# Peptides against a protein of PDB entry 4KTY, part 37

Target 1, 266 residues: chain A of PDB entry 4KTY
Amino acid sequence: YVLNDIGVIFYGEVNDIKTRSWSYGQFEDGILDTCLYVMDRAQMDLSGRGNPIKVSRVGSAMVNAKDDEGVLVGSWDNIYAYGVPPSAWTGSVDILLEYRSSENPVRYGQCWVFAGVFNTFLRCLGIPARIVTNYFSAHDNDANLQMDIFLEEDGNVNSKLTKDSVWNYHCWNEAWMTRPDLPVGFGGWQAVDSTPQENSDGMYRCGPASVQAIKHGHVCFQFDAPFVFAEVNSDLIYITAKKDGTHVVENVDATHIGKLIVTKQI

## One batch from the design tools (peptide; made by RFdiffusion4, then SolubleMPNN)

Design b1_p11_5_s2 (from b1_p11_5 with H2S Q7N)
Fold by OpenDDE base, seed 4:
Structure b1_p11_5_s2 (fold): chain B 266 residues (1-266), chain A 11 residues (1-11)
Amino acid sequence: as target 1 above (266 residues)
Amino acid sequence: QSLIDFNSILP
């Protein structure tokens, strides 16, 4: 998980799983220097740079450009007029080197690009890391641990009544570390995500969240456990918005979100 | 077929 410089990223649909190769390039010239530069731009104290908890959290913030002029600008509008389409990237090296040379955010990324660059960042700094793909991945925008879907009286979806959404797929990272700040047993793989999805204590970042904690339904542990839990295990709540302004729960689907979570074993 | 993420609200 540290030495492999080429990986596979899963994407597509749950019934049509696709893969693409990604070159992490953590050993290529200038990449480690760029990772150190990223931490410098974050104004990270030297004392914290040896702590994988702090490093992974800073990385989750800095791999995206929001808040801090980090590495990648996200775009999902399918235009990409002022940069490189996310699909054109084949690895982390060109992105990181462009960031280092220009000292400006690189355009553009989507989830697998963020995850690829973040994976390089973690591995460069000696943190075992892998990419995880979640199919039917929820984005809980209002932190209520459910995915609200509003329907008109005719049964059509009204997307204007909530900012909650579901990704067909979403990629994030898992990083291996001890968690002395958590109870025994909740170390190991930690979910971290650099795709700018939700504000976490003032910045677009996510994690580290204990995978073991999430698997056992513990959402009280730092960081961002409720959000990560919702990504993989939210109930879909179908709510009919009536003309009189009342809301009626029509259906609850507890099986749709997180149908398949895939990661490379080796 | 395209390498693109998209958000959807499921019906």
Scores: peptide ipSAE 0.210, ipTM 0.798, DockQ to the pose 0.199
Fold by OpenDDE base, seed 2:
Structure b1_p11_5_s2 (fold): chain B 266 residues (1-266), chain A 11 residues (1-11)
Amino acid sequence: as target 1 above (266 residues)
Amino acid sequence: QSLIDFNSILP
C-alpha cells in the first residue's frame, strides 16, 4: 500500500473509461519534509500527528488552498493564466516541492490532482491509501441526500434554482485505519477528499468516512458520511418549476448516481 | 483543459 510510488488514476466517462499515470513520489527528497511543513502550516499538535484520523482530516483540508493557504488552488473554468493547467501535472512531487519552496498555494488542480497529491501525503506519512474514481458523482450542497434538478417548462435545466450538481467523474481517496471512535466493524477503508466541495465544520474538507458505514447507510457516523453517501447513492429528483411558482416532481432516477466506482488494486 | 464537468447534461 504505502510502498508503491506510482499509480494509475481512472477518469473520463462510464462509457469511455480513461486512465492516466501518476507519480506519487512519497520517497523523493523533500517530500516528507513538505508533508511535515503542511502539518505545521495547519498548526497541528504533535500529539495528533500519529493519529491517522486526525492526519487524514487535516490533510483533506490542507491539500486544498481554501481557508488555510493549503497546497492546491482548484480551477474548473478553463482559465489557467496564473499557473499550470491541471492536465499538465504528471505527479505530486513538483507540486509539493513548489508549495514548500514558495510557501504559497500552487495553481492549478482538479479532482485527480487533488487526489494524487493527497495520496502522496497519506502514503508519505505511513497511511495506506488509494485513489477512487466515482462516475456520475453527486455533489449534494444542502445535505438532503438527493440531487434536486430543477427544470424549466421547456425541459432545460434552471441553473438558478439548481444548486446540486453531478460530476461526470470525481476522484477522492480511501485511507486504511482503525476507527476506535466508531462501533466495531467500521474501521478499514475510510473515504477522504481534498477537492474543495463542501464546508465541513468551518473548512473545506471531507472525511474520514467509513466505507463500511456508507455501504450500510450509517450516515450518522463521523466524518461527513452524509456527503459521501450522497456522492454514490443519491437519487436524482427532476422538478419542473412552473411559471406560477409551483414545483412538480416529473421524475425520480435512483440508478444514475454512482454508476461505477473504480480503484486500482494496491 | 478541464477533464470534469459538474454541469454535464443529465438524461
Scores: peptide ipSAE 0.168, ipTM 0.794, DockQ to the pose 0.340
Fold by OpenDDE base, seed 3:
Structure b1_p11_5_s2 (fold): chain B 266 residues (1-266), chain A 11 residues (1-11)
Amino acid sequence: as target 1 above (266 residues)
Amino acid sequence: QSLIDFNSILP
């Protein structure tokens, strides 16, 4: 297989699909060393470093700074005064080299930056990887596989009750590996995500989740399959919370989430 | 990236 060091990341909205170039730079000087350093910081034992399941899971945790002083600090508040705006990055190399040099998390990233750096990490370690963009990507906060949107009686969203959210787009990674820990047929592409979204067994990480398993509605397999399933296939449930405490389902939209999933073949 | 304004898509 051929690993490209430059890629295209899809972003924007389903009705206005945009692309941006990203330099992965997996062959640049110091990048492999930095990837090894990341695993060292994770205190990953040597025996696990040859296992793509373990490596991808550790990577999903370590590319974000949460929990473990990992690579990137996320910011979505449009305040980037103490670092580099996410949109200013053009590739993984500067981020990884800064992390290695400073030994401190790099500011700032959003989903495509996380995905770009994570893609470099995976490719450096010999794991085939690609970036996936999901338009209308759900963020399930309560692990019920649906988006619960609570409405006031006037039709406005009740932000206090509504914990779930939908991104206009979200980027994560797919990594190619065998899954001997899963039934036959569920190897191949595995969804992994380093953007800090939800806690998974004590850390902000996600995956590897079998894409094939999810496509067939199997969410019982490790790791984080329910969350990934929800990202691409959640129903939107519009619920009016009445003053008397009763809930009335006003509408169900089964087509809104996961309108388009785009990836470039490696 | 940004969150969708749900108020804009409600019927």
Scores: peptide ipSAE 0.070, ipTM 0.748, DockQ to the pose 0.893
Fold by OpenDDE base, seed 5:
Structure b1_p11_5_s2 (fold): chain B 266 residues (1-266), chain A 11 residues (1-11)
Amino acid sequence: as target 1 above (266 residues)
Amino acid sequence: QSLIDFNSILP
């Protein structure tokens, strides 16, 4: 989880699982320096740099460019003008070195790129880390732990009312650490996510969220447990917007989200 | 090409 510099990332769809290699390159020249630079840009206190909780949280913020001119600019519009398309990246090294050299966010990334770079960051700093892929990954944007899908009376999705979304797949990271800030038993793997999805206390970041806590439904535990929980376990709520302005729950699907979560053990 | 779709096919 720390020593491997080449990995496999799962992507695609639940019924068509695909893999791609990713070179983490945490031992390559300049990479450690770049990771330190990232923490410098985050204005992270030296005292916090030895704390994997703080480091992973800062990393989740800084690997994305939002808020703080972090490492990667996300793009999902399939245009990718003025940069490199996400699919062209083969590893973290070029991205991190470009960031260090240019001191500007690198274009462009999607979830596996964010996860790849973040994995390098974590491993480089001695934090055991792995990439996790969740198929049918929910994006709850109103923190109600549900995917609210609004339908017209004809059954078509009302895109104006429907704000929540589902990724065909989403990649994030799990980092291994103790959690003295949580009750006993909730250390170990912590979900952290650098893909900019939701604002967490003022910044686009996510985690560390205790995987054990999530598994046991403890969404009150810091950080961002409700969001991570929703990614893997939210119900789809189909709501019909009637002509009279009323909303009626038509159906609930508790099986659609998080159908498969895959990670490669190292 | 984008490998991620914000709007996955819902059942």
Scores: peptide ipSAE 0.173, ipTM 0.788, DockQ to the pose 0.299

Design b1_p11_5_s3 (from b1_p11_5, 4 letters changed)
Fold by OpenDDE base, seed 4:
Structure b1_p11_5_s3 (fold): chain B 266 residues (1-266), chain A 11 residues (1-11)
Amino acid sequence: as target 1 above (266 residues)
Amino acid sequence: MSKIDFNSILP
């Protein structure tokens, strides 16, 4: 998880799983220096740079450009003017070296690009890391641990009543570390995500969230456990918005979100 | 990646 410099990222649809190669390049010239530069740009204290909890959280913030002029600008509009389409990237090296040389955010990324660059960052700093793909990944925008789907009285979806959404797939990272700040048993793999999705205590970042905690429904543990839990285990709540302004729950689907979570074993 | 059209997953 630290030594492999080439990986496979799963994407596509749950019924049509696809793979793409990704070169992490954590040993290539200038990459470690760039990772240190990223932490410098974050103004991270030297004392914290040996703590994988702090490092992974800072990394989750800095791999995206939001808030702090971090590494990658996200774009999902399928235009990608003034930059490189996310699908054109084949590895982390070109992105990180461009960031270091230009000292400006690199355009553009989507989840697998963020995850690829973040994986390089973690591995460069000696943190075991892997990429995880979640199919039917929920984005809970209002932190209610459910995916709200509003329907008109005719049964059609009203997309204006909520910002909640579901991605066909989403990629994030798991980083291996001890969690002395959590109860015994909740160390090991921690979910961290650099794709800018939600604000976490003032910044677009996510994690580290204990995978064991999430699996057991413990959403009270830092960091961002409720959000990560919702990504993989939200119930779909179908709500009919009536003309009189009342809301009626018509259906609940507890099986749709997080249908498949895939990660490479080696 | 793309957002799912909820119309495609209606019960």
Scores: peptide ipSAE 0.510, ipTM 0.938, DockQ to the pose 0.906
Fold by OpenDDE base, seed 1:
Structure b1_p11_5_s3 (fold): chain B 266 residues (1-266), chain A 11 residues (1-11)
Amino acid sequence: as target 1 above (266 residues)
Amino acid sequence: MSKIDFNSILP
């Protein structure tokens, strides 16, 4: 999980799973220097650079451009007029070297691009890391561990009231580390996500969240465990918004979110 | 490239 510099990323849909190759290139010239530069731009103290918890959290923030002029600008508008479309990237090296050279965020990325670059960052710094893909991935934006889908009385979705959303697929990373800040047993793989989705304690970042803790329903531990839990285990709550302003729960679907989670094995 | 090649919000 550190040595491999070429990987496979799963994407598409649960009924049409696709794969794409990605060159991480953590050993290519200039990449380590760029990763150090990223931490410098984050103004990360030297004392924290040996702590994978801090490094992965900083990386989660810095791989996206939000808040801190980090590496990648996300775009989902299907235009991509001022940069490279996300689908054109084949690896992390060109992105990271462009960032280092220009000292400006690189356009554009989507989840697998963020995950690819973040994977390079982690591996380059000696943190075992892998990319995971979740199909029907929930985006809970009100931290209630539910996908609240508001319906009109005619059964159509009320897009004004419905704030939560579901991705066809979403990619993030898992990083291997001990978690002395958590109870025994919650080390190992930690979910981290550099795709800018939600604010976490003041900036767009996510994790590290203990996969073991989440798997056993423990979402009270740092960092961002509720959000990651919701991505894979949210119930869809269909709520009819009545004309009188009342809300009625019409249906609950506990099987729709997180239908498949895939990661490449070494 | 098909629409499912991109990360997208489901309706």
Scores: peptide ipSAE 0.279, ipTM 0.826, DockQ to the pose 0.149
Fold by OpenDDE base, seed 3:
Structure b1_p11_5_s3 (fold): chain B 266 residues (1-266), chain A 11 residues (1-11)
Amino acid sequence: as target 1 above (266 residues)
Amino acid sequence: MSKIDFNSILP
């Protein structure tokens, strides 16, 4: 989880699982220097750079360009005229070296690109890390641990009222660390995510959230456990918004989200 | 990636 410089990222759909190769290149020339530069740009003090909790949280913020002119600009609108299409990247090295050279965010990334670059960052700094793919991944926008899908009376989705969304798949990272700030047993794999999805205490970042805590239904522990929990375990609530302002729950689907979570074993 | 389309009438 530290020494491998080539990996496999799962993507696609639950019924059509696909894989792509990704070169992490954590040992390539200039990559470690770039990772240090990223922490410098974050104005991270030296005392925190030895703490994987702080490093992973800073990394989750800095791998995306939002807030702090971090590494990657995300784009999901199929317009990539001012950069490189996300699908064209094959590894982290070119992205990180471009960032270091230009000192400007690199265009463009989507979740697997963010996860790939973040994986390189973590591994460069000696933090065991892997990429995780979640199929039917929920994006909870209002922090209520459920997906509220509002329907018109005709059954069509009310896009104005529906703020939550579900990705066909989403990639993030798990980083291995002790969590002395949490109860015993909640160390180990921690979910961290650099894809800009939600604001966490003023910045687009996510984690580290204890995987074990989330598996046992504990969402009260730092950081961003409710959001990560929702990504993998949200119920879909289909609500008809009537013209009179009343809401009627039409259906609840407790099995749709988090159909499959996949990661490479090595 | 793409978001799932929920524009369907519930059965």
Scores: peptide ipSAE 0.035, ipTM 0.715, DockQ to the pose 0.769
Fold by OpenDDE base, seed 2:
Structure b1_p11_5_s3 (fold): chain B 266 residues (1-266), chain A 11 residues (1-11)
Amino acid sequence: as target 1 above (266 residues)
Amino acid sequence: MSKIDFNSILP
């Protein structure tokens, strides 16, 4: 995982899976220096730079530009006038080198770009890492572990009340590490995500969340386990908002979210 | 990537 400098990222739709090549380039000139620069910009103590838990959490914050003038600015509105369209990137090297040179966030990224750059960051620093794609990936914005879909009495979606959302696909990373801060058995692969989705204790960051903990429903384990759990396991709750202000649960779908999770094996 | 239109997955 650490030695492979190229990869494949899965995207598209669950019924029309697509792949794109991505060059991680963790061994290219200037990339290690840039990763160190990223940690310097984060004002990360030297004592923490050898701890994969701290490094991956800082990386999840710094690969996005929010809060800290990190590496990538996200854009999802199909307007990329002041930078490069997310689809134009083919690897991490140009992005990281531009960041190091300009000392300003690079425009623009979406989930696979964030995941690609974050994968380079992790691997460059000796942390085994891979990219994971989740189809029908939930975005729980109120930490209730469910997707609340509010409907008008006529059956149409009430967009004003519906705050949760679902991505057709979402890419994040898994990093391999021990978790001495968790009970025995919850080391190994940890979900980490640099795409800015939710605020986690003051910053747009996510993880590390134990994959084993998520699989067994241990959402109380740090970090951000409830959010990651919701991404892959949340139920769709269809709620009719009555004119009198009452809410009625019309339907529950426990099968729609996280229909397929794909990662490259090597 | 794009957000799913919930109208397309109504029960």
Scores: peptide ipSAE 0.524, ipTM 0.941, DockQ to the pose 0.940

Design b1_p11_5_s4 (from b1_p11_5, 4 letters changed)
Fold by OpenDDE base, seed 3:
Structure b1_p11_5_s4 (fold): chain B 266 residues (1-266), chain A 11 residues (1-11)
Amino acid sequence: as target 1 above (266 residues)
Amino acid sequence: MSEIDFNSILP
């Protein structure tokens, strides 16, 4: 989880699982220097750089360009004229070296690109890390631990009222660390995510959230456990918004989100 | 990545 410089990222759909190769390149020339530069740009003090909790949280913020002129600009609109299409990247090295050279955010990334670059960052700094793919991944926008899907009376989705969304798949990272700030047993793999999805205490970042805590239904522990829990375990609530302002729950699907979570074993 | 078409999974 530290020494491997080539990995496999799962993507696609639950019924059509696909894989792509990704070169992390954590040992390539200039990559470690770039990771240090990222922490410098974050104005991270030296005392925190030895703490994987702080490092992973800063990394989750800095791998995306939002808030802090971080590494990658995300794009999901299929317009990539001012940069490189996300699908064209094959590894982290070119992205990180471009960032270091230009000192400007690199265009463009999507979840697997963010996860790939973040994986390199973590591994460069000696933090065991892997990429995780969640199929039917929920994006909770209002922090209520459920997906509220509002429907018109004709059954169509009301896009104005529906703020939550579900990705066919989403990639994030798990980083291995002790969590002395949490109860015993909640160390180990921690979910961290650099794809800009939600604001967490003033920045687009996510984690570290204890995987064990989330598996046991504990969402009260730092950081961003409710959001990560929702990504993998939200109920879909289908609500008809009537013209009179009343809401009627049409259906509840407790099995749709988080159908499959996949990661490479090595 | 893409969002799921919710209309396709409605009961």
Scores: peptide ipSAE 0.042, ipTM 0.733, DockQ to the pose 0.886
Fold by OpenDDE base, seed 2:
Structure b1_p11_5_s4 (fold): chain B 266 residues (1-266), chain A 11 residues (1-11)
Amino acid sequence: as target 1 above (266 residues)
Amino acid sequence: MSEIDFNSILP
């Protein structure tokens, strides 16, 4: 995982799976320097830079520009007037080198771009990492482990009441590390995500969350296990908002979220 | 190049 400098990222839809090539370039000139620069910008103590738990958590924050003038600015509104469209990127190297040179966030990214750059960051620093794609990926914004979908009486979605959302697909990373801060058995692959989705203790970051913990429903384990759990396991709760202000649960779908999780094997 | 729409249509 650390030695492979090219990869494939899965995207699209569950019934129309697509792939794109991505050049990680962790061995290219200036990339290691840029990764160190990222940690410097994060004001990360030298003592923590050898700890993959701390490094991956800092990386998840710094690969996005929110809060800390990190690497990438996300854009999902199809307006890219002040930068490069997310689809134009083919690898991490140009992004990281631009960040290092300009010392300003690079525009623009979406989930696979964030995941690609984050993968480079992790691998460059000697952390085994891979990109994971989740189809029908939930975004739980109130940490209740379910997707609350509010409907008007006519069946249309009430966008004012519906705060939770579902991505057709979402990419994040898994990083391999021991977790001495967790009970025995919850080391190994850890979910980490640099796409700015939710605030985690004051910053847009996510993880590391133990994949084994998530599989066994241990959402109390640090970091951000409830959010990651919801991404892959949340139920869809369909609620009709009546004109009189009452809410009625009309349907529950326990099979819609996390229909397929895909990653490159090696 | 075509951009990717991440948001699925809620059923």
Scores: peptide ipSAE 0.198, ipTM 0.817, DockQ to the pose 0.163
Fold by OpenDDE base, seed 4:
Structure b1_p11_5_s4 (fold): chain B 266 residues (1-266), chain A 11 residues (1-11)
Amino acid sequence: as target 1 above (266 residues)
Amino acid sequence: MSEIDFNSILP
């Protein structure tokens, strides 16, 4: 998980799983220097740079450009007129080197690009890391641990009534570390995500969240456990917005979100 | 490669 410089990222649909290669390039010239530069731009104290908890959290913030002029600008509008389309990237090296040379955010990324660059960042700094793909991944915007889906009276989805959304797939990272700040047993793999989805204590970042804690339904542990839990285990709440302004729960689906979570074993 | 739109519209 540290030495492999080429990986596979899963994407597509749950019934049509696709793979793409990604070159992490953590050993290529200038990449480690760029990772150090990223931490410098974050104004990270030297004392914290040896702590994988702090490093992974800073990385989750800095791999995206929001808040701090980090590495990648996200775009999902299918235009990409002022940069490189996300699908054109084949690895982390060109992105990181462009960031280092220009000292400006690189355009553009989507979830697998963020995850690829973040994986390089973690591995460069000696943190074992892998990319995880979640199919039917929820984005809980209002932190209620459920995915609200508003319907018109005709049964059509009204996307204007909530910012909650579901990705057909989403990629994030798991990083291996001890968690002395958590109870025994909640170390190991930690979910971290650099795709700018939700504000976490003032910045677009996510994690580290204990995978073991999430698997056992513990959402009280730092960082961002409720959000990560919701990504993989939210109930879909179908709410009909009536003309009189009342809301009626029509259906609850507890099986739709997180149908498949895939990561490379080797 | 085609661009990936991973924002799904729920039925």
Scores: peptide ipSAE 0.195, ipTM 0.816, DockQ to the pose 0.155
Fold by OpenDDE base, seed 1:
Structure b1_p11_5_s4 (fold): chain B 266 residues (1-266), chain A 11 residues (1-11)
Amino acid sequence: as target 1 above (266 residues)
Amino acid sequence: MSEIDFNSILP
């Protein structure tokens, strides 16, 4: 999980799983220097650079451009007029070297690009890391661990009231580390996500969240466990918004979200 | 290359 510099990223849909190659290139010239530069731009103290918890959290923030002029600008508008379309990238090296050279965020990325670059960052710094893909990935934006889907009385979705969304797929990373800040047993793989989705303590970042803790329903531990839990295990709550302003829960679907989680084995 | 659509149509 550190040595391999070429990987496969899963994407598409649960019923049409696709794969793409990604060159991480953590050993290419200039990449380590760029990763150190990223931490410098984050103004990360030297004392924290040996702590994978801090490093992964900083990386989660810095791989996206939000808040801190980090590496990648996300875009989903299908235009991409001022940069490279996300689908054109084949690896992390060009992105990281462009960032280092220009000292400006690189355009553009989507989840697998963020995950690819973040994977390079982690591996380059000696943190075992892998990319995971979740199909039917929930985006809970009100931190209630539910996908609240508001319906009109005719059964159609009320897009004005419905704020939560579901990705057909979403990619993030898992990083291997001990978690002395958590109870025994919650080390190992930690979910981290650099795709800018939600604010976490003032920055667009996510994790590290203990995969073991989440798997056992423990979402009270740092960092961002509720959000990650919701991505893979949210219930869909269908709520009819009545004309009189009342809300009625019509249905609950506990099987739709997180239908498949895939990661490449070494 | 085709871009990836992320958001699923809600059932």
Scores: peptide ipSAE 0.178, ipTM 0.806, DockQ to the pose 0.167

